# Designs tried in a protein design run: peptides against a protein of PDB entry 2YKT. Part 177

Target 1, 231 residues: chain A of PDB entry 2YKT
Amino acid sequence: SRSEEMHRLTENVYKTIMEQFNPSLRNFIAMGKNYEKALAGVTYAAKGYFDALVKMGELASESQGSKELGDVLFQMAEVHRQIQNQLEEMLKSFHNELLTQLEQKVELDSRYLSAALKKYQTEQRSKGDALDKCQAELKKLRKKSQGSKNPQKYSDKELQYIDAISNKQGELENYVSDGYKTALTEERRRFCFLVEKQCAVAKNSAAYHSKGKELLAQKLPLWQQACADPS

## One batch from the design tools (peptide; made by RFdiffusion4, then SolubleMPNN)

Design b2_p22_5_s1 (from b2_p22_5, 8 letters changed)
Fold by OpenDDE base, seed 2:
Structure b2_p22_5_s1 (fold): chain B 231 residues (1-231), chain A 22 residues (1-22)
Amino acid sequence: as target 1 above (231 residues)
Amino acid sequence: SEIEEKIKELEEKIKELKELIS
């Protein structure tokens, strides 16, 4: 029946969220944490590299003939520091605005969805059982009427059951339909939340890349000419 | 009825969980 089909669809939506979406989201969070860790590692490793560059700059500054190149090397290291600071800012946002929030929600969501599904199932079954009962009673009444010398005696009662069945059928169909819409809304909400959080990450990432580009674009021409301009 | 009571219980639980997730 239409109601049975819609019921199956509704249950499948909830099951898909619980068994596919949420586990995938947990994995997404885990991969995000790995990515964050790797980027933190890059930051640390880069610090060592550019600290060593500063040392080279110090040596240049102490030299008689390469003093100005020391300043260039210092600037290179400083620009890197600024870029790394921006990266750290991005990582903080990545952690706080995406990973933490997703992790908190996904952990509780399984309980929520279980309860929501159970509620739906309970009500659906209740309405279904009530309908079945009414149908069974009508069937019993019809059997009695067929065996009676006066079938007209049961006519009014039969009509009442028919009406009740019709009403209960309609109610069940509406309930299941609404349940399906609700389930789809729940699913959409979760995807939307993910998209919104990822947009925040994208914005922060864009800022990081923009800042780096700007800093390097500003200084690189100066650095490139440094060796051509003897002091 | 028993079913109605169960539904109410579930509704309350859902409400509580929504608040926690928000």
Scores: peptide ipSAE 0.165, ipTM 0.811, DockQ to the pose 0.019
Fold by OpenDDE base, seed 5:
Structure b2_p22_5_s1 (fold): chain B 231 residues (1-231), chain A 22 residues (1-22)
Amino acid sequence: as target 1 above (231 residues)
Amino acid sequence: SEIEEKIKELEEKIKELKELIS
């Protein structure tokens, strides 16, 4: 029946969130933590590289014929420092605005969804059982009426059961329909939350890349000309 | 009824969990 099919669809939405979405989200969080760790590692390694570059700049500054190149090397290291600061801000946002918030929600969400599904199932079953009972009683009444010498005696009661069945059927269909809409809304809300948090990360990432591009574009012509200019 | 009581219990649990998640 339409009601039964919609009931199955409703249950499947909840099951999909619980068995596919939430586990995938946990994996996403784990991969995010790995990515964060790798970026932290890059930051650490880069610091060593540019510290060594500063050392080369110091040597140039101490030379008689390459002093101006020392300033260039220092500028290169300083630009790196500024880019690194932007990366650190991006990583803070990545951790605090995405990973932490998702991690807090995903663990509790399984319990919530389990309870929500159970409530829906309990109410759906109750309404279904009441409908089935009413249908069974009508069948019994009709059987009794067919065997009676006075069928007219049962006519009013038959009409009462028919009306009750119609009403209960309508209520069940409406309940299941509303349940399906609610389940879909729950699913969409979770995807929307993920999208919104990822948008925040994207904005911060864009700021990091923009700052790096700006700083390098500003300085690169100067650095490229440094060796062509006599000391 | 027993069913009504169970539904109420589940509603309370859902409410509590919503508060924890929000």
Scores: peptide ipSAE 0.160, ipTM 0.810, DockQ to the pose 0.018
Fold by OpenDDE base, seed 1:
Structure b2_p22_5_s1 (fold): chain B 231 residues (1-231), chain A 22 residues (1-22)
Amino acid sequence: as target 1 above (231 residues)
Amino acid sequence: SEIEEKIKELEEKIKELKELIS
């Protein structure tokens, strides 16, 4: 029946969230933590590299013929320091605005969804059982009426059961329909939350890339000409 | 009824979990 099919669809939505979405989200969070750790490692390694570059700049500044190149090397290191600071800000946002919030939700979501599904199933079954009971009673009544010498005796009661069945069928269909919409909304909300948090990360990432592009675009022409300038 | 009580229990649990997740 339409109701039974929609019921199966509803259950499948909840099962998909619990068995596919949530495990995938846990994996996504884990991969995010790995990515964060790797980027933190890049920041640390970059510090060592540009500290060494500063040392080269110091040596140039102490030289008799390469003093101006010392300033260039210092500028290069400073620009990269600023870029790394922006990266650190992005990483903080990545951790606090995405990973932490997702982790807090996903750990409890399985319990929530289990309860929500169970509630839906319990109510659906209750309505279904009530409908089945009325249908069974109508069938019994019709059998009695068919074997009776006075079938008119059962006519009013038959009409009552028919009306009750119609009403209960409608209620069940509406309930299952609403249940399906609710389940789809639950699924959509989770994806929307992920998208919204990822948008925040994307904005911060854009700021990081923009800052780097701006600083390097400003300074790179100067640095490229440094060796051509007379000492 | 037993079913109504079970539904109520589940509703309370859902409410509690929603509050905890929010």
Scores: peptide ipSAE 0.161, ipTM 0.811, DockQ to the pose 0.018
Fold by OpenDDE base, seed 4:
Structure b2_p22_5_s1 (fold): chain B 231 residues (1-231), chain A 22 residues (1-22)
Amino acid sequence: as target 1 above (231 residues)
Amino acid sequence: SEIEEKIKELEEKIKELKELIS
């Protein structure tokens, strides 16, 4: 029946969220943590590299013929520091605004969805059983009417059962339809949440890249000029 | 909404299938 098909669709939505979406989201979070760790590693390694660059700048500043290049090397290290600060801000947002929040939600979601599905199933079955009962009673009544010498005696009652069945069928269909809408909304909400959190990360990432581009664009011509041999 | 449209589409498909089986 139409209601049975819609019921199956509804259950499948919940099943997909529980068995496909949530496990995939957990994996996404795990991969995110791995990515974060790698970026933190890059940050640490970069600090050592640019600290060493500063040391080279100090040596240049102490030289007789390369003093101006010392300033250039210091500027290079400083630009890196500023870029690194932006990266750190991006990483903070990545952790706090994406990973932590997703992790919190996914942990609770399985229990919530299980309960929601169970509730839906319980109510759906209840309505279905009530409908089946009415249908069975109508069949019994029709059998009695066929065996009776006065079938007209049962005509009013038959009409009542027909009306009741129609009403219960409509109620069941409406309930299942609403259930399906609810399930789809739940699914969409989860994807939307992921998209929104990823957008926040993207915004912070854009700021990191923009700052780096800006700083390097300003300084690079100056640094290149300093590399030219004095006339 | 997209959800409503999808539901309508599926409802129509179900209707068609029911008619085919009947």
Scores: peptide ipSAE 0.027, ipTM 0.501, DockQ to the pose 0.029

Design b2_p22_5_s2 (from b2_p22_5, 9 letters changed)
Fold by OpenDDE base, seed 5:
Parts: sequence; structure tokens; C-alpha cells
Structure b2_p22_5_s2 (fold): chain B 231 residues (1-231), chain A 22 residues (1-22)
Amino acid sequence: as target 1 above (231 residues)
Amino acid sequence: SEIEEKIAELEKKIAELREQIA
């Protein structure tokens, strides 16, 4: 029946979220943590490299013929420092606004979905059982009427059961239909949340990239000219 | 939290429904 099919679909949506989406989200969070760690590693490694560059700048500053190049090397290192600081801010946001929040939600979601599904199942069963009972009673009544010398005696009661069955069937169908819509909405909400959080990450990343581009664009011409200028 | 509150609400509703069915 339509109601039975819709019921199965509804349950499948909840199961898909619980058994597919949530585990995948946990994996996504784990991969995010790995990514964060790797980027932190890059920052650390870069610090060593540019600290060494500063040392080269110090040597240039101590030289008689390359003093101005010392300043250039210092500027190069400083620009990198600023870029890395921006990266660190991005990483902080990545951790606090994406990973932590997703982790908090996914930890609670299992209980929520279990309760939601159970509620739906309980109500659906209740309505179904009530319908079945009415149908059974009607059948019993009809059997009695067929065996009776006065079938008209049962006519009013038969009409009552028919009406009850019709109403209960409609209620069940509506409930299951609404349940399916609700389940789909729950699924969509979770994907939307992920998208929104990822958008925030993208925005922060854009800021990082823009800052780097601006700083380098500003200084690079100066650095390129440094060796060409006799001093 | 909002989620915890919702869970509690759902659990209460389930309990009520079970009583009605019994």
C-alpha cells in the first residue's frame, strides 16, 4: 500500500542518516584534524626556513658591500611571518568553527535520531493497530449479520465502523506522509549545516590568500630591484 | 542544549504514546 511504502521510505531516511551520514561526518572530522595538523606542521617548518633566512640577512648587514640586501632579506622573512600568522588565524577558525562544532553535533545526533525514529515508529504503529482493530471488528460484525435472521439490527454499527476505518486510514496516510517530509528535512538540515560551516572556512581561507597576495605584490618589486641597484 | 532538550521532549512523547497503546 501507499502508506506502507511511505513508511519504509521514512525509516530508510533515518537509517541512512544514522548509518551513513553520521559515520561519514565523523570521518570528515578526522580528516579535518589531519589536515589541520599538517598545516600546523607546514607553519613550523616554514619558521625554521625563514629564521635561517634572517640569519643570512644578518650576515649581509654585517658585510661592507651588501648591507642593503640585509634589509631585503629581513623584509622577506617578515612578510612570511605575517602570512603565517594569517594562516594560524585561519587554522584557529577552522578548528573552532568547523571541527569542534561538527564534533559536538555528531556526538548528540545519534541519540536524537534514535528518539525521533522511535517516536515516529511508535505513533505509526499505534495508528496502524487502531485501523486494524476497526477493520477486524467490522469483519466480525458482518459475519454476525450474515448469520442473523435480522441483519438490519447491525446496520447502524456497520456504518460506524466504516466511517471509523475511513478516518483512521486517512490519518495514517497523512501521518506517514508528514513523517517522510520531516525525515527528509532532517537530512537536508544536516547537509546544509555542513555546507554553511564549509563556507565559513572558505571565507577565512580567502582572507589568508588575499593577505598573502597583497603583501607579496607590494614588496616583490622592491626586492627585485635590490640587486640591480648599485650601492 | 537545544538538541538535548529536543531529545528529552521526544522521549517524553514516546513514553506517553506507549501508555496510550498499552
Scores: peptide ipSAE 0.024, ipTM 0.565, DockQ to the pose 0.023
Fold by OpenDDE base, seed 1:
Structure b2_p22_5_s2 (fold): chain B 231 residues (1-231), chain A 22 residues (1-22)
Amino acid sequence: as target 1 above (231 residues)
Amino acid sequence: SEIEEKIAELEKKIAELREQIA
């Protein structure tokens, strides 16, 4: 029946979220944590590299003929420091605005969805059972009527059961339909939440890349001329 | 906490519905 098909679809949505989406989201969070850790490692390693660059700049500044190149090397290190500050800000956002929030949501979602599904199933069954009962009673009544010498005696009751069945069928169909819409909304809400949080991360990432590009674009021509123009 | 509260509400509703059926 239409109601049965819709019911199966509804259950399938919940199952898809629980068995496909949530595990995939957990994996996404795990991969995000790995990415964060790797970037933190890059940050640390980069600090060592550019600290060493500063040391080379100090040596240049102490030299007789390469003093101006010392300033260039210092500027290179300073630009890196500024870029790195932007990266750190991006990483904080990545952690606090995406990973932490997703982790909190997915941790509780299994219980939530299980409860929601059970609620739906219980109420759906209740309505279904009530409908089945009325249908069964109507069948019994019709059997009695067929065996009776006075079938008209049961006509009023038959009409009552028919009306009851019609009403209960309508209620069941509406309930299942609403259930399906609710399930789809639950699924969409989860994807939207992910998209919104990822957008925030993307904005912060864009700021990081923009700052780096601007700083390097400003200074790179000067640095490229440093060896050709010792003055 | 919002999700936890919603879970509790749903669980309560399930219990009520089960009592009505049984």
Scores: peptide ipSAE 0.017, ipTM 0.408, DockQ to the pose 0.022
Fold by OpenDDE base, seed 4:
Structure b2_p22_5_s2 (fold): chain B 231 residues (1-231), chain A 22 residues (1-22)
Amino acid sequence: as target 1 above (231 residues)
Amino acid sequence: SEIEEKIAELEKKIAELREQIA
């Protein structure tokens, strides 16, 4: 029946969220943590590299013929420091605004969805069983009427069952229809939340990239000319 | 949390529905 088909569709939506979306989201979070760790590693490794560059700058500053190049090397290290500060801010946002929040939600979502599905199933079954009962009683009544010497004795009761069946059928169809819409809304809400959080990450990433581009664009011409200038 | 509260609410409703069916 149409109601049964829609019921199956509704259950499939919940199952898809629980068995496909949530596990995939957990994996997404795990990959995000790996990405965060790698970027933190880059920051650490870069610090060592640019600290070594500062040391080269110190040596230049102590030289007789390359003193001005010491300042250039220090500026390069300083620009790096500022870029890394922006990266660290982005990482904090990435961790606190995306990963932590998604992790908290996905941890509780399995229980939530299970309860929601069970609620739907319980109510759907209740309505279905009530309908089936009325249909069965009507069938029994009709059989009894066919064997009776006075079939009119059962006419009022037959009408009552017919009305009950009609009402219960409509109620079941409406409930299942609403259930399907609710399930689809639950699915959409989860995707929307992911998109919104990822947009926040994108904004922070853009800020990081813009700051880096700005700082390097400002200083690079100066650095490129440093060796061409007379000592 | 809001999710925990919703879970509790849903579980309560399930229990009520089961009682009505029994």
Scores: peptide ipSAE 0.018, ipTM 0.469, DockQ to the pose 0.022
Fold by OpenDDE base, seed 2:
Structure b2_p22_5_s2 (fold): chain B 231 residues (1-231), chain A 22 residues (1-22)
Amino acid sequence: as target 1 above (231 residues)
Amino acid sequence: SEIEEKIAELEKKIAELREQIA
């Protein structure tokens, strides 16, 4: 029946979230942590590189003929420091606004979904059983009436069961329909949450890239001219 | 949007269910 099909679809939505989405999300979080660690490694390695660059700048500043190049090298290191600060802010956001929040939610979600599915199944079964009972009683009544010398005796009761069946059928259909919509909304909400959190990270990442581009664009022309003959 | 309104309505129902489950 239509209601049975919708019931199966509803259960499948919950199962898909629990068995496919949530495990995939856990993996996503794990991969995110790996990515964060790698970026932290990059920042650490970069610090060593630019510290060494500063040392080269110090040597230039101590030279008689290359003093101005010392300033250039120091500026390069300073721009790196500013870019690094932006990266650290992005990483902080990545950790706190995406990974931590997703981790907290996914750990609690399995229990919630299990309970929600169980409640739905229990109520659906209850309504279904009540309907089946009424249908069975009507069938029994009709058999009794068919064998009776006075079938009219059972006419009022038959009408009552027919009405009850109609009402219970409607209630079951509505409940299953609402259940399906609820399940789909649960799934969509989880994807939307992921998208929204990823958007926040993307905005912070954009700020990092923008700041880096701005700083380098401002200074690069000056640095490129540094090796020209002194005026 | 109509979708947003529908989601809001459904989320309200979910909240009610959560309270019942808790």
Scores: peptide ipSAE 0.024, ipTM 0.577, DockQ to the pose 0.046

Design b2_p22_5_s4 (from b2_p22_5, 11 letters changed)
Fold by OpenDDE base, seed 3:
Structure b2_p22_5_s4 (fold): chain B 231 residues (1-231), chain A 22 residues (1-22)
Amino acid sequence: as target 1 above (231 residues)
Amino acid sequence: SSIEEEIERLEKEIEELRKEIS
């Protein structure tokens, strides 16, 4: 029946969230943590590299003929420091605004969805059983009427059951339909949340890249001429 | 009915969990 098919669709939405979306989201969080760790590793390694560059700058500053190049090397290291500071801010946001929040939600969501599905199933079954009962009673009544010498006696009750069946059928269909819409809304809400959080990350990432681009664009021409114009 | 009671229990559970997730 239409209601049965829609019921199956509704259950499948919940099952898809629980069995596909949530596990995938957990994996996404895990991959995010790995990415964060790798970026932290890059930051650490870069610090060592540019600290060594500073040492080279110190040596240049102590030289007789390359003093001005020392300043250039220091500036290069300083620009890197500023870029890394921006990266660290981005990583903090990535961790606090995306990973932590997703992790908290996904942990509790399994229980929520299980309860929601169970509630829906229980109510759907209850309405279905009530409908079946009315149909069964009508059938019994009709059998009694056929065997009776006075069928007119049962006419009013028959009409009542027919009306009840019609009403219960409509109620069941509406309930299942609403249930399906609710399930789809639950699914969409989860995807929207992910998209919104990822947009925030993207915005912060853009700020990081923009800052780096600006700093390097400002200084690179100066650095490039340093060897050509010794002081 | 027992079914109504079960539905009510589930509703309460859902509400509690919703608050925790929010």
Scores: peptide ipSAE 0.180, ipTM 0.838, DockQ to the pose 0.019
Fold by OpenDDE base, seed 5:
Structure b2_p22_5_s4 (fold): chain B 231 residues (1-231), chain A 22 residues (1-22)
Amino acid sequence: as target 1 above (231 residues)
Amino acid sequence: SSIEEEIERLEKEIEELRKEIS
């Protein structure tokens, strides 16, 4: 029946969230932590490289013929420092605003969804059982009426059961339909939350890249000319 | 009924969990 099919669809939505979405989200969080760790590693390695560059700048500054190139090398290291600061801010946001929040929610969500599904199943079954009971009673009544010398005696009761069955059938269909809509809304809400959090990450990432581009674009022409203008 | 009581318990649990997740 339509009601039975919609009931199965409703259950499948909840199961998909619990068995597919949430495990995938946990994996996403894990991959995010790995990504964060790798970026931290890059940051550390880059510091060593640019510290070494500063040392080269110091040597240039101590030379008689290359003093101005020392300033260029220091500027290169300073730009790196500023870019690194932007990266650190991005990583803080990535950790605190995305990973931590997702981790907190995903752990509790399994319990929530389990309870929600169980409630739906309990109510759906209760309504279904009540409908089945009325249908069974009507069948019994009809059998009794067919064997009776006075079938008219049961006519009013038959009408009552027919009305009750119709009402209960409609109620069950509406309940299952609403349940399906609710389940889909729950699923969409979770995807929307992920999208919104990822948008925040994208915004912070854009700011990091923009700052780097700006700083390098400003200084690069000067650095490129430095060797052409010897002192 | 027993079913109504069970539904009520589940509703309370859902509400508590919703507050924690929010």
Scores: peptide ipSAE 0.180, ipTM 0.840, DockQ to the pose 0.018
Fold by OpenDDE base, seed 4:
Structure b2_p22_5_s4 (fold): chain B 231 residues (1-231), chain A 22 residues (1-22)
Amino acid sequence: as target 1 above (231 residues)
Amino acid sequence: SSIEEEIERLEKEIEELRKEIS
């Protein structure tokens, strides 16, 4: 029946969230933590590299013919420091605004969805059972009427059961329909939450990239001409 | 029912977390 099919669809939405979405989200969080760790590693390694670059700049500054190149090397290291600061801010946001929040949500959500599904199933079954009972009673009444010498005696009661069945069927269909809409809304909300949190990360990432682009665009022409300039 | 009560408790907790995240 239509109601049965919609009921199955509703259950499948909840099951998909619990068995597919949430586990995948946990994996996403885990991969995010790995990514964060790798970026932290980059930060550490970069510090060593540019510290070494500063040492080269010091040597240039002490040289007879390359003093001005020392300043260039120092500027290169400084620009890196500025870019790295932006990266660190992005990483903090990545951790606090995405990973932590998603982790909190996914752990609670599993419990919530389980209870929500159980509630829906219980109420759906209750309404279904009530409908089935009414249908069974009508069937019994019709059997009695067919065996009776006075079938008209049961006509009013038959009409009452028919009306009751119609009403209960409508109620069940409405309940299941609402349940399906609710389930879809729950699913969409979870995807939207992920999208919104990822948007926040994207904004912070954009700030990092923009700062890097700005600083390098400003300084690179100066650095490129340094070797052509007289000592 | 016990299920309804549990859902209500969980809904409240989720709402509280949403407020914290917002």
Scores: peptide ipSAE 0.155, ipTM 0.830, DockQ to the pose 0.024
Fold by OpenDDE base, seed 2:
Structure b2_p22_5_s4 (fold): chain B 231 residues (1-231), chain A 22 residues (1-22)
Amino acid sequence: as target 1 above (231 residues)
Amino acid sequence: SSIEEEIERLEKEIEELRKEIS
């Protein structure tokens, strides 16, 4: 029946969130933590590299003929420091605004969805059972009317059961329909939350890339000219 | 009444969890 099919669809939505979305989200969070760790590792390794560059700048500053190149090398290291500071800010936001929040939600969501599904199933079954009961009573009444000396005796009761069945069928269909809409809304809400949080990450990432581009664009022409201008 | 009580318990649980998640 239409109601049975819609009921199956509703249950499948909840099952998809519980068995596919939430586990995938947990994996997404884990991959995010790995990504964060790798970027932190890059930051640490880069510090060593540019500290070594500073040492080269110190040697240039101590040289007789390359003193001005020492300043250039120091500037290169300083620009890197500023870019790395921006990266650290981005990573902080990535951790606090995305990973932590998603992790907190996904841990609690399994219980929420289980309760929501169970509530829906309980109410759906209750309405279904009530409908089945009325249908069974109508069937019994019709059997009693068959072969009766006075079939008219049961006519009013038969009409009452027919009306009750019609009403209960309508109520069940409406309930299942609303349940399906609710389930789809729950699913969409979770995807929307993920999209919105990822948008925040994208904004932070854009700020990081923009700052780096600006700093390098400002200094690179100066650095490129440094060797052409002897001291 | 038993079914109604169960539904009420589930509704309460859902509401509590919703508050905690939000």
Scores: peptide ipSAE 0.177, ipTM 0.838, DockQ to the pose 0.019

